# Peptides against a protein of PDB entry 6EJA: the designs that were tried, part 51

Target 1, 276 residues: chain A of PDB entry 6EJA
Amino acid sequence: VEYMPANPVRIAFVLVVHGRASRQLQRMFKAIYHKDHFYYIHVDKRSNYLHRQVLQVSRQYSNVRVTPWRMATIWGGASLLSTYLQSMRDLLEMTDWPWDFFINLSAADYPIRTNDQLVAFLSRYRDMNFLKSHGRDNARFIRKQGLDRLFLECDAHMWRLGDRRIPEGIAVDGGSDWFLLNRRFVEYVTFSTDDLVTKMKQFYSYTLLPAESFFHTVLENSPHCDTMVDNNLRITNWNRKLGCKCQYKHIVDWCGCSPNDFKPQDFHRFQQTARP

## One batch from the design tools (peptide; aimed at target 1 H134 G175 R240)

Design b2_p24_8_s2 (made by RFdiffusion4, then SolubleMPNN; from b2_p24_8, 10 letters changed)
Fold by OpenDDE base, seed 1:
Structure b2_p24_8_s2 (fold): chain B 276 residues (1-276), chain A 24 residues (1-24)
Amino acid sequence: as target 1 above (276 residues)
Amino acid sequence: FFARGGGSIFGSGGYESDEDETVD
């Protein structure tokens, strides 16, 4: 018999989607949909067809809403962090949605565990935040991420303007831009006026790939630092040979990597993973 | 709990140039 929590957590799924893959999104949505959770969907400003499709879905389910604002997000853009931060604020202001966890997803994500398993796990660890760190040399991470460089998002491009200093007294960390955050930490990020949150919001507004580092850095330097779990509960098909080709030079003044699609031969990885 | 495929605008790490990237 699987563990059944007495007070099961309710999840706010934030879906940041773009393109024309409406059928793929629909399949993923159906796979993760549950009446007790909440779904807040941001559709890229440029993806009007997808937006129309998502709006239709939102009209069919009371626990599905679409952001009234839409951003034109680009790979590595600071606007992606803005999207998350604004979504967090919106979700906190939705008093009729008593969610406990924030989980970000894209159209490329798919559940590999049941809802019951996810809820049971998060209910057991409801006071924790799940972020995956890079697990390597931090100095190298800073250099590779370009955290010591100043970027400006303008006209759908990330412009590298020059060098900058990392704020003193801040332990910078990062890794995956996919995470699970509890409501308490989201409240802190959204409403805190302390020096940490204020400075980091400013700093990361000029940062490349900010979602890969912002929440890690804020959490680890905050009073909530003891709530961090170095696990984002995700499996990514990582192949640097295929995913790292400076393919985004037309968008950003930097290089980056992307995960690859899973193939049938990768199926065993879903069954043998040590991650919950 | 979730698997992520490719084709996303979301990143998996950066590097300044191909010369700096070591493929593992």
Scores: peptide ipSAE 0.281, ipTM 0.801, DockQ to the pose 0.396
OpenDDE base, seeds 2, 3, 4, 5: peptide ipSAE 0.280, 0.269, 0.280, 0.273; ipTM 0.810, 0.803, 0.810, 0.810; seed 2 fails the geometry check

Design b2_p24_8_s3 (made by RFdiffusion4, then SolubleMPNN; from b2_p24_8, 13 letters changed)
Fold by OpenDDE base, seed 3:
Order: structure tokens, then C-alpha cells, then sequence
Structure b2_p24_8_s3 (fold): chain B 276 residues (1-276), chain A 24 residues (1-24)
């Protein structure tokens, strides 16, 4: 029996979804749904079918809302960060939703632990932020991520405009674009007017894959730096042989890779993993 | 707590923080 905390954390799940993965999303949603949590869903502007389906779901549950605004987000695009930032602002302005943690998900995600386990864990570490760093050479990370390159998102394409310098005095970090952030840090990112947040928002608005680095960099250079945990509590099915084909070159002036979908053959990894 | 499937772009040359979770 899992111990239930006296003041359990409540989670705002932000789902960023696109395409026609209605069935997959429905399955995932049912797996993560709980009456004590909140679900804020952004559907890509181009995914009208999915939007209609999600709206139907939102009408059935009082703790499910759909963003009234919709962005045409391309993978790797700066607009993805904008989507998260706007979602954060919206969630903070929803005074009737007292959430404690922000968790981003896609339709391809699936829980591998129970809600009780997640809530118990986050309730114990309610003052922490969970971001996974690359764990390698930072200079290499900057080069491979293209952080020293200037990008512009326009006409559903990420245009590489040229080279740029990393801001002085900032320790850049990054890794996974999937994270768990506490409300306190989200408030800081959303409402702070300090030089760090202001400059980083500007810098990352012209960045490729901004969500993989923005929150890491802001957190580690902020007064909240001591709250970072180098773990995003996720398992990703990564296979370079299958996922690295530079398949997005037509969308982004950079080569990237995608994780692979989990298959039944991969299920054994869920049981043997030491990660929470 | 969560398993992540495909559909996203990660850094040039296959770079991402979940590299340790590679499937052989």
C-alpha cells in the first residue's frame, strides 16, 4: 500500500498533441486521468480533426480544458517553447486550478507508474524541479544542438540564418524537453522581469529545439538553481539506427533524430528500470 | 514514471538526454 501524504500535490498535465492520433491520445488520457489533477491540452492549429475530438473530451470533464489559442508548431521550432510558456501563463491565471506541478506530455507518452506513486513521490519532493541534462561535454552539446546558430521559424520551416554567440555570463545547459516543474519555478519563468528570464526568452525565440535547453538554462542560472534534480522521470525509446535519418531536413535546416515507439518487446525495460 | 515514444526531434546527429535509454 502506497503511503498517502497529508497534502498531496496536484498536477497540471500539459498535453501538446498533433496529427490524427486520437485513439492513442484517448488511451493515454485514460491512463493518466485523475479527478484531482488538471489537464490542459494544446492541439496543433493544423490538426482540426484531433481538435474536435479533444474538445469532445474536454466537455465531459471539468478538470480538462483546451487552449483557446492554437499554434502551428513544427518539431524543433521555437514555437514549441512559446506554446509551453503561454500554457504556463494560462495555468497560473486559472485561479480555480490549484496545481503544484507542471508536467508536459505528448500523445506518445504513457505512464509506467501509478498515480499514487507519482503523487507520493512529487509530494515528497514538492520543492524540486526535474530536468534531465545531457550529461556530456557541454561544448559538444552546444554544437550538436545548434545553440550557436541563429534560427528563424517562418512558413512552417526553421531557417538557419547564421552563427551567433552564447550570451556571456550564462551557463548553458540542456537535455530532454520533457520535464516536471514546480509551480514556484513556473511562476518565476512566467512573471519574472529580471535580466536572466528576459534575455533567455529572447535568445531562445531564435533557437532550434528550445524546450531542450531553455528551462535547464534558466533554472541553473536563477535563484532557484538549488532545486534542480537531474532526472525527468521518463524513459525514451531511443534507437539511433532507426531514428536518425535526417528525416526532418525538409522542415529544419538541421539534422535531428526521433525516438522510436515502444513495442511489446520493449516492455521488459519498464520493469527492470531503476528510474522512478 | 512515463515512457516516451517517437515523434519528436532531438539534437543534430541523434543527440538527446535520453541517450542512455537506447534500444540495441
Amino acid sequence: as target 1 above (276 residues)
Amino acid sequence: FFARGGGSIFGDGGWHSDDDEKVD
Scores: peptide ipSAE 0.134, ipTM 0.646, DockQ to the pose 0.597
OpenDDE base, seeds 1, 2, 4, 5: peptide ipSAE 0.163, 0.152, 0.168, 0.147; ipTM 0.682, 0.654, 0.639, 0.649; seeds 1, 2, 4, 5 fail the geometry check

Design b2_p24_8_s4 (made by RFdiffusion4, then SolubleMPNN; from b2_p24_8, 11 letters changed)
Fold by OpenDDE base, seed 2:
Structure b2_p24_8_s4 (fold): chain B 276 residues (1-276), chain A 24 residues (1-24)
Amino acid sequence: as target 1 above (276 residues)
Amino acid sequence: FFARGGGSNFGSGGWHSDEDETVD
């Protein structure tokens, strides 16, 4: 029997989806859907078929909404951060949706724990923010991420324009762009006018995959730094040998990696995981 | 709590410089 908290947290799931995988998204949605949570779905501007399908879903559930705005994002594009930031603002302005946590998902994600387990866990740690750091040399991370390079998203391409300097006095961190953020921190990121938030929003608007580093960096340099938990509660199938082949150089003036699909043979990894 | 597969254009999670490029 799972512990049921007296004041269970309510989750805003932000789904950023693209392509034509409507069936896959539907399966994932059904797996994570609960009446007490909220679902805010952004469909890539170019994915009109998927958008129509998602709209149909949103009409069936009162706690499901689709972004009225849509961005055309690319792999590694800075616009992904803009998508999250705008979604956060929208969610905060929805006074009829009293959510406690922000969780981002894609169509490639799938729950491996029950809703009750998730809610119980987050209810216990409702004051924490869950971001996974890279866990390696930070200088190497900066170089590998190209954080010392200036990029511009234009014409469905990430152009490398030149070198740049990381702002002084900022402890840069990053890792996974999949996270769980509490409402308080999201409010800070959305409405704060301090130099940290302002400068980081500017800096990361010219960054490769900014969501992999923006929230980490802002959190760790903010008054909320003590709420950091180095865990994003995700399992990703990384195989660098297979996933790091500079396969996106036609889109980005940089080399990157992508996670691999899980296979049935990988099921044991879900059972043996020590983290939720 | 969540597992992530491949195939997404978002959140690739890994970068390296052009100098690290390997051709298979």
Scores: peptide ipSAE 0.226, ipTM 0.722, DockQ to the pose 0.354
OpenDDE base, seeds 1, 3, 4, 5: peptide ipSAE 0.200, 0.207, 0.223, 0.202; ipTM 0.617, 0.660, 0.688, 0.652; seeds 1, 3, 4, 5 fail the geometry check

## One batch from the design tools (peptide; aimed at target 1 R149 E212)

Design b2_p25_1 (made by RFdiffusion4)
Pose (drawn by RFdiffusion4):
Structure b2_p25_1 (pose): chain A 276 residues (1-276), chain P 25 residues (1-25)
Amino acid sequence: as target 1 above (276 residues)
Amino acid sequence: SPVETYFPEFDEAKNEARAKAKLAS
C-alpha cells in the first residue's frame, strides 16, 4: 500500500447512521474525507437531530449528499438491505459521480489506515469484491441466522412468521454485513433480471439480517464468483461473553449479538500486519 | 422450531489463508 497509483480509485462511501453522536460522526467524516471521493449519507428516520446536523455537512461540500428517503433501520431489519439496494441504484444513476467502489460505514466505524493507503490497495485490486464469510459449518450458520425462518418487517419490528425452505441449486453463504463492492458487481446486483438476482431479492425481502448473507449468496452464485476475496478489510470487536445477551429481543423475534466498543487496551490490534 | 442466539462464528485462520491465496494469485 506504499506505491502511488496512476489511476486511483474514487470511492462512494455510503454512511448509514443513527443516534445522537453527531460530533463523533463529524470527526470520522473528517478522517475519511477526500475531495475525489463521494459521500452518500442515510440517516435513520427516527434520528431527526442527527439529520439536521448531516444536512449542514452536505450543504458545505459538493461531493456529499443525503438520501432524501429515510428508513427506520432497526437491528436485523429487512429494511437495511432495502437501504443498501436503493442507495446503490441512486449512486449508479448519479452520472456526475464516477465511483469505482462501494463502502458502507456506520457512525461507530473508524478508519485504521490512511486514505492514501486505502486508495493504493483498492487501485491494485479494483476488479475484486471484499466480503467476509463465516467460514465455519454452513448448516449451523443457516440455523443461527434464522435463514430458514420467514420474517416480516412491520411497525418497526421483525416478526417471525414460520419456517421456509432453503432454495435448491444455489450455495447459501454469509458473514459480515460490512464490505467493499466494486462498481461492476453493484451494477449486476442492481440491474440484472436473471434468475439468481430476481429470486434472491424476493427471498431476502423476508429475511432477518439480510445484509449478512444476500451479497455473499448472490456473488458466489453469479458470473462474478471468481472476484470474491474472503476478507472485508474490517476489524470487528466481537466479544461473545458480553455482546450476546439477546438484547434486541423486543425489536426482533430472535436473539442477536453486536460488537463491543474498543478501549485503549485494544490499540495494538490496529497495527496487525496479518491481513489487510 | 426453537430460537437460538445468533453469531456468525468467524473462522479467522481459514479466512485469512483464503484472502492471502486470492490476493497472491

Design b2_p25_1_s1 (made by RFdiffusion4, then SolubleMPNN; from b2_p25_1, 10 letters changed)
Fold by OpenDDE base, seed 4:
Structure b2_p25_1_s1 (fold): chain B 276 residues (1-276), chain A 25 residues (1-25)
Amino acid sequence: as target 1 above (276 residues)
Amino acid sequence: SPIETYDPEIDEEKNLALALEKLSK
């Protein structure tokens, strides 16, 4: 018999969406929607059509809201972290939404568990935070992530300004930008005025791909460090042929892998995954 | 050198098992 929690956790799902992938968003939303959870959706400032579609959804469900503010985000830009941080603050200020976990999702990333399994699991480990680390050499990670470089997001571009040093005494970590964070840690990140949070917010304001490292680094150097679980409980649609490449664009020069939106033909992947 | 993004290469299920094992200690 699967564990049935007496006090099941409620999840705040945060979706940061852009473009015209309304159908994909609808599919994802239907797949993850539950009346006991909450959904907070940010639509890119440039995606007006999508915004209209999302607003329609939000009007139909009381547990779905759209950010009243909208940012023009770029892939890998510091603004993505700002979006998450502001969303976290908003969610904490919504006293009528008693959520226990913060989970970010995209059309390319799904929980590896059914809703019941996910809720049961998180209810059992409600004091833990789930972030997946890169599992590589840390020095290599820093170099390849460009954490030792200073960037400025301006005019939809990440400008490399120069080199920088990692703050003294900070153990940098990172990996997946998809995570599950408990409310307590989100409160800490949002409202703490300690030196760690203050410095890291400043540091990552000038960081490329900040969401892949900020929360890892803050957590591991915080009083909450013992709450980390090195797994994000996700199935991400990775297609190396399509998603792994080097790009030299006006946004940023990078080599790496990006997730691909799930398609109907990808459904078999869900059937093959075992769940603890 | 170009910036390299995160690239997961591990079995997530296996990794979860390991993570849970650590929690049990």
Scores: peptide ipSAE 0.114, ipTM 0.658, DockQ to the pose 0.392
OpenDDE base, seeds 1, 2, 3, 5: peptide ipSAE 0.031, 0.025, 0.028, 0.022; ipTM 0.640, 0.655, 0.564, 0.483

Design b2_p25_1_s2 (made by RFdiffusion4, then SolubleMPNN; from b2_p25_1, 12 letters changed)
Fold by OpenDDE base, seed 3:
Structure b2_p25_1_s2 (fold): chain B 276 residues (1-276), chain A 25 residues (1-25)
Amino acid sequence: as target 1 above (276 residues)
Amino acid sequence: SPIYMYDPDFDEEKNLELALEKLAK
């Protein structure tokens, strides 16, 4: 018998979407929608068609809202972190949405667990934060991520300005930019004025792929460090042949890989990774 | 950006214990 929590957690799903992935987004949304959760959707400023579609959805469901602000995000851009941080603040200010967990998603995501399973799990571990680390040599990670380089997002491009030093006394970590964060930690990140949060926000404002490292680093160096779980409880579609050819050199002065959208052909992978 | 996939054999309790142990050192 599955554990039925007396006080089940409620989830704020933050969806960051762009482009023309309307069909995939609709499919994903239908798969994850539940009346007891909340959905906060940011649509890229340049994706007007998608924005109209998402607005239509939000009008149909009381627990779905669209960000009144829209950012022009680029691959690897620092603006992605800004999007998450602002959405966190917005969600904390929504007193009519009593959420317990923050979960970020893209149109490329798909659930690997049932709602009941997810809620039961998070209800059991409601005091924990789920961030997946890279699992490699940290020095290599820093180099490959360009954390020792200074970047500036401007004119839809990430400009590499030069070298920089990582702040002393900070243990840098990172990995997946997909995470599950409890409300308490989100409150800390949003409202804390301590040196850690302040310095890290500044540091990551000039960082490539900041969401892959910011929350990891802040959490591990914070008073909440004992709440970290090295797992993000999700699957990301990947095709190395398509995703690792420096295809974003025109956008970022760096070479990296990016996950691909799920296709119907990828369904078998969902089944393989899903728990019964 | 590295790829990450869910591990179906993940033991959440074990992971929690390991995480706490690591931080305690």
Scores: peptide ipSAE 0.027, ipTM 0.480, DockQ to the pose 0.089
OpenDDE base, seeds 1, 2, 4, 5: peptide ipSAE 0.021, 0.030, 0.022, 0.023; ipTM 0.438, 0.495, 0.460, 0.560; seeds 1, 2, 4 fail the geometry check

Design b2_p25_1_s3 (made by RFdiffusion4, then SolubleMPNN; from b2_p25_1, 12 letters changed)
Fold by OpenDDE base, seed 4:
Parts: structure tokens; sequence; C-alpha cells
Structure b2_p25_1_s3 (fold): chain B 276 residues (1-276), chain A 25 residues (1-25)
């Protein structure tokens, strides 16, 4: 049993994709597509085949666009945050797309609710931002994340340069790199010139896996701090046995874990009733 | 999700030197 909100929120889904898995992406897209939402897709600069495929999809749907700019991203790279930030700016400048929420999606992390449930929930809490915190000792989190270390992304590698200090007066937080942000907060992050946003953008330009911490930290230290909900409404296909073996050590001067992609059967839960 | 581990193969001093070279290009 579910009610229909009088003024349902509309979601801008941002997809950051790479590789050659066009069929898998197509399946995922079909599972999450709805005519009332918006889809903005960034394809890695190196993934030309996938880019061509995604362009074909975008031509078939008026609410699907592809970024005209493309970045070369790596696991853990600071450029991923840049991708999100630029996408946010683009989406705010699209006056013909009246979205209310910004959501990043991948095959590895999906909303735990159906579209109708998600829309109903977000429509009720449209003034809130949803970021999942690590929920443990913050000092340990900082060490584990390498937030007290300086990294430089160059030549498809994250180089560790040395130690750094956390900016004074900033309460650092983080957790999941999957988030649901309302338009108002996205506007703040994109256009604010206050010291917090300016300093954090600089700080996280040299941060490993910045998306796991940037938005948390900015939100919690901002005038919007009271809008935080410690929940990203995600289901993550997480397998430590496969994901936590320092598989990216050749890419970054650090180790990390990554979730597995969802299986095709997992998509059924999120499939939309109204599909073109 | 990052995991802190000891990596003796990382030479931060060399990395800094390399970074400076790259930034000067």
Amino acid sequence: as target 1 above (276 residues)
Amino acid sequence: SPIEIYDPEVDEEKNRELALKKLSE
C-alpha cells in the first residue's frame, strides 16, 4: 500500500560510467528509467565505444543527456568529485529540467525502495539531505580514509605526497559515496563563495575517494547542517572477500575496497512500471 | 572505501619530486 504525493519530487540521476559493458548499462538504465525523472550520464574519456552507445540512448529519450565534457577517471581519483561538481553545475543551469533531488547511481549501489516508494519518501522529506555516515570512531575513519594524507592525481595514478593537516575548525565526516541531495544544498555547494565551500573544494582536490567525505563534511559544517539524515537509502552489493584485496594498489598509493555489481535479478525490484 | 595499510614501496619524497616536475610542464 502506497500513497501518491500531490507534488511528487523529480530526480536528477547522475551516472558515471566506464568500460565496455553496454548491455549491462542498458539493463540498469531500463531498470531505473522513468519519464518523470532526469538522467545525466558521464562516460569516461577513454570509453569511446560506451560513449557512442550512450549517445544513442540519449537520442531516444528527451530526459536523458550526456555530458559534453568527459574526464578520465580512476578508482579513488579526485577527478570523480570534479565530475560530480561539474555535473551539478550543469544540471542547475538546465532550466528546462526542474529536478528536486540529485542522486548518483551505479550498478553497485541502488535505492532500496521502488521508484514509487522513493518518490513518496523524498516528497515527504524534500528539505532533507541523505548521507550515510561511517558510524564509528572518527579518528579511525580519518586514518583509514587517508584524509590526513595528501594525494595528487596524475598520469592515471593517485600519488601520495605526504602528510597534511585537517583544516582548523572543520569537523570531518564521511561514509558512503552514494548520496541523495536536495536542489537547495546542491545550489549551495555549486555557487557559494563562503570560506567553507572554497576551502573544502581545495582540500578535496587532493583527497583519495573524495566523494565519500566531501559532501558529508560540507553539509555538517554549513548552515544547512540541520538537514542531514544519516541514511542514503541504498542497497550495496558488498562482498569483502572480493572487494578488499588491495586490488587498486597499482592505481593509488593506498588500498581500498569496492563493491560488486548487482546481478541482473536484482534489477527487478527497481524496474519502473511506466517504460517507453 | 579506503583501507590503511603499510606500503614500503611508496617513496613520498620521490613522488613529490615527480609532482613538481609534472606541475612545471
Scores: peptide ipSAE 0.301, ipTM 0.861, DockQ to the pose 0.063
OpenDDE base, seeds 1, 2, 3, 5: peptide ipSAE 0.000, 0.125, 0.044, 0.019; ipTM 0.286, 0.770, 0.719, 0.535

Design b2_p25_1_s4 (made by RFdiffusion4, then SolubleMPNN; from b2_p25_1, 10 letters changed)
Fold by OpenDDE base, seed 4:
Formats: C-alpha cells, sequence, structure tokens
Structure b2_p25_1_s4 (fold): chain B 276 residues (1-276), chain A 25 residues (1-25)
C-alpha cells in the first residue's frame, strides 16, 4: 500500500551498535537516512573507536544525535531493554524532534519497504503498533525463551539463578526484537505508573533477551492492546547453520542464536521481497 | 523464529549463592 500522505509520519530510528563495524554502520545509515527522520544512536561503552566514528556522523547531520550516556551491554542482556527505555525517554524529552514512530535498527535487519513505502504505510496506520509474534505454541515459547527463569546480568554475563513465576493475569507474548511503536504507546511505556508497566519493567529487568517479549507483553495487556499489528515490517537475516550452535553459552546461561549481519547485496534483494 | 534452548550444565544453586554474596556487599 503506497500513497502520497498529506501529513507524512516522521520516524525516530534508534540504533544500538557495538564493535568495530564502522563500515557496516555507514552502509546501514546511508540506506535509511532521510532528512525528515531522526536518528538516535547508542554506542556500547566499550566501543570507543566506533563511538568516535558515530560522533563524526552526528556532527554532519542535524537530525542525528548520539546518546550522552553509554551502557555496556551483552548479547541477551537485560541492559539492552534499559537502553531502549532510556532512549525512548530521551526522545520524548526532545521537543525539537516531533517524531511519530519509534523504530530500532541494527546491522542485522533492514526495512522491507523503501522509505516512501514505509512512510506511506505508517502514515495510513499511524495509530497502530507493529510487533511480530512468534506465531507458535506460547508455552513452548516461554520455555525456550527462559521467561520462567530468573536471570541476573553481572560481570558481562547473564547468570541463571533459578525458576520464577510469570505474573498472574499477564498474557506473555513475544517474537522479534525489532518493533515499530507509535509515539503514544512509547509515552505510555515511558511515563505510565500503572501496575502493568511497573511490574513488567521489574520482571523484565531479570529477563533474558527482554526486547523480544517486553513490548509485546506490555502492549497486549494494556489499554492499547487493540492497536497491535502482528507485523514488524522488517527482514531479519537468520542463518541456523552459522548462528544457532549455542555460541553464546560463554555470555549467557542459555543457548540461542542471533541474526547475522546483512551484506550490501542482501539489501537490494530484500527491498524486492513482497510481504504483507 | 529465533532458536533457544535450555542449558542443563548450569549450576543455578551456585549462581544464586554467588549472586547473593555480591548483593550483600
Amino acid sequence: as target 1 above (276 residues)
Amino acid sequence: SPIYTYDPEVDEEKNLARALEKLSR
């Protein structure tokens, strides 16, 4: 669905980056950059070289900012959610950036649509939130995600401490850690003091891979539940052969895999992929 | 869909003990 919107949505892209992948980040940035959008970049505390590179970019573009705070995050770490939540708060406090949607990005995912298509689509459905669910057995999902287990992030490791209960009355859901959230829902997550948001923030502070489930669960149990669309409008590059051999056991007390980085050739291919 | 699985080699009791020691300081 593409049309010329009278009042096009403006997007706040949040990039959480680490390592030394400056060239990859530059390619990704060029692919998604538009003068009407906003870009807020968090660089891992340990990635000083990359931070310097990102700062240089931010000085060249008025709609690009770098987080003044930096966290040391690990794969699967609860601190990643904290990074997103703090970024959301920062973006809401930036009165000079009138963004309508929050979108997280990394080198591991690309928009499935062109900028024009994405803006047109989101402008038509500006009151909706886009979160992709796992689409399988929920009990199995909980078990495989370790949501019924208590984790503590400490010393660059996610320590599994034991079993825990899912809060009563909460319908847990999740899937992709890539999401498109409208400003209204972000405001709710950031500033609400209701029991749901308070309890879920606490619960997910001790959760493995919290970004894959937190926003899904909060949205579906909130007064905004009717705004959910089971689609994140993204393409993630998963390769089981390369990425799913319990390679992160040394970082987390759990086995899993992460999506692979995209190659430049993948971007062109994915833009041509038709997906509802 | 991402693939995750339980790691049976983890000693949760030991982890909990260590965590409590650190948090008690």
Scores: peptide ipSAE 0.319, ipTM 0.872, DockQ to the pose 0.081
OpenDDE base, seeds 1, 2, 3, 5: peptide ipSAE 0.029, 0.028, 0.027, 0.029; ipTM 0.618, 0.591, 0.308, 0.433; seeds 2, 3 fail the geometry check

Design b2_p25_2 (made by RFdiffusion4)
Pose (drawn by RFdiffusion4):
Structure b2_p25_2 (pose): chain A 276 residues (1-276), chain P 25 residues (1-25)
Amino acid sequence: as target 1 above (276 residues)
Amino acid sequence: SAEKEEAHALNMEDIPNGQGGTAFF
């Protein structure tokens, strides 16, 4: 990531944000901002204070826009995938924004390498898609994720309605819902009317935590399957002993886990050279 | 719920999944 690219990638950052931490969001935005990238910010419908603060930012910079539509993106809700898919369509239709990669971030994310290094890395691998799979037993993954259960999002709640079959003829996969996808793959997901994309959009409209498997499943079974890199370029601070308390039991008909917050003792983790 | 107890046990025994934050490259 030390070289200087002659044709650097331009990145579309989609920020899906909620809550009250506007100053922290502004600090992270400062760290990732470059005049040649683009920023498309979705603020949860329920976070009006944060939305007003985000509007000030978008009014200041030409390469920053806010989604005019806003969803209540509850934990594990089917609406998160809807949010990503609509944001991808919007971004592809913005012809004045010639972006090469799609990167999703939350208000709790932070960069651990400089923009120069990120651009250099992605410029070398601009035809690859970066998704992290669970890598372990797939039947256990399907069960744990409730992928063989039918869910419906209404009234800001995920209702478990019954069982369903895993469709035959495709491999189902999943893992992290944080990823980097290139423009070609995003176009395929958005505009393709082939049997895979159409049926997966239907299947995942009624799926818990859809973003943790929809893009994996579509990519692995699509003509772009040979572009997958099993690495999302993220460090996620999972600690199961603390983060799996079924804390979202009142929002979803399921038990879930979330990553822990980093502390000072974790700084050395951001310096690992094992994987990008 | 029995479904929640089972899903909780699977999360304690396996790689967890969920939504939150990351340190990205």

Design b2_p25_2_s1 (made by RFdiffusion4, then SolubleMPNN; from b2_p25_2, 10 letters changed)
Fold by OpenDDE base, seed 5:
Structure b2_p25_2_s1 (fold): chain B 276 residues (1-276), chain A 25 residues (1-25)
Amino acid sequence: as target 1 above (276 residues)
Amino acid sequence: SAEQEEQLQLLLEDEPTGQGGAGFF
């Protein structure tokens, strides 16, 4: 049993989905749906079947919308960041959706806490932003992520063009590309014209896996830096048996790893996970 | 390549990050 906050936060869930996993998405959606929240769904431009299915859902619920624009996203592509940024702008322009938090999800995600628990927690910490950092030295992170390399997304491929310098005076950070951002920070990222936001948008438009680093870096170098919490309230389903290996060679000449999808049978072991 | 080997070692030594399914609070 959770306490009822006086002014409970309302969440904008941004779902970035692709493929043909309609049943999986439906199960996830049913698990996270609540009348007081908002759901903004982007379907990959190539996933027409899934798009049709999602449109059917959006017609049944007034608090579910589908992006009128669609991008062809690839693993590690800069277009994923563009998708989030455009979604943020759209959500801020929806005056009829008074959301307080931005939470990104995929079709493979699943809640491990109740809605009441999530709302109670975020209502208590409504002024904070939740981003998980890598927890190691910065130089190692830069090398691992290839942040000192220039990439160009073109024809469903990330082309490595050469080396680049990280802008001076910027403290680069990053980690997980799953986060919870409050409306105030999203407004800053969307509408600020300061040098930080302008330069970082440009820098990360040529970055591999930009969503793992952009929001961390912008937040920590911004006037909102004191609002960061080093926790994204997520549990990633990493397979210890499989470990990590070079993947997605067909997309980019760089090594990367991907976790396993969560399944309903997996969640029993995570229900007792401690809160931050 | 030597670069890939080094980069792979970094990935293996650190907690993996990246896109994929996740349970959330």
Scores: peptide ipSAE 0.241, ipTM 0.812, DockQ to the pose 0.692
OpenDDE base, seeds 1, 2, 3, 4: peptide ipSAE 0.071, 0.151, 0.186, 0.191; ipTM 0.699, 0.763, 0.772, 0.782

Design b2_p25_2_s2 (made by RFdiffusion4, then SolubleMPNN; from b2_p25_2, 11 letters changed)
Fold by OpenDDE base, seed 2:
Structure b2_p25_2_s2 (fold): chain B 276 residues (1-276), chain A 25 residues (1-25)
Amino acid sequence: as target 1 above (276 residues)
Amino acid sequence: SPEQEEQLELLLEDEPTGQGGAGFF
């Protein structure tokens, strides 16, 4: 007998999409769509065809909306964090969408549970935040991520300007840029005027791959630190041999990895993942 | 560069949680 919560959580799915992957987006959307959840989709400013397609979908469903603003995002760009932060604000201002969890999603990182399982699980742990950490030495992480380097996003490029210091008293953490955040924490990130949130927003405005570290760092240094769970309930389709290289020189002054999109044939892997 | 190679190795050795980065030195 599957557990049915008395007060099931409702999820705001935030999709950040770009390019011409309309079919892929449609497949993913169909896989995750449920009438009780909410879907907020940002389409890259340059992806006009995709934007038209997404708008068409949004008109068919009352719980699907497209961001009225659009950013031009690049791999590793600081603007990705801005996209999430603005999306969070928008979602909090949508009083007609009573969501309980914020979940970002792309084709490269897929939920490992069915909708019913996910809802049941999150309903049980509605006060928790799910962020997957790197699980290594923090000093190594800082070096790898270039957190001690200053980056500027300009003209579709991440320019490395020089070295910087991590703010004093901050314990840096990070890992996956795919997370599950409860509404309470999202409210904190969005509306808090404390020194932590203010400084971190500024700091990560000049950070490479900011979404992999911002929310981890803010959460762990905040009054909400005890709500962290080191799990994002996802699997990522990594192919490091193909994905990890310095192929991004034209985009960023840093090397990095890129996960692959999930294909239908990859779904069998979901059953092999351990439960949180 | 040797530094790039070292940083790339760091990326390859770590668990696949994030995309990470390797410095251009």
Scores: peptide ipSAE 0.095, ipTM 0.730, DockQ to the pose 0.192
OpenDDE base, seeds 1, 3, 4, 5: peptide ipSAE 0.091, 0.044, 0.041, 0.086; ipTM 0.744, 0.687, 0.691, 0.721; seeds 1, 4 fail the geometry check

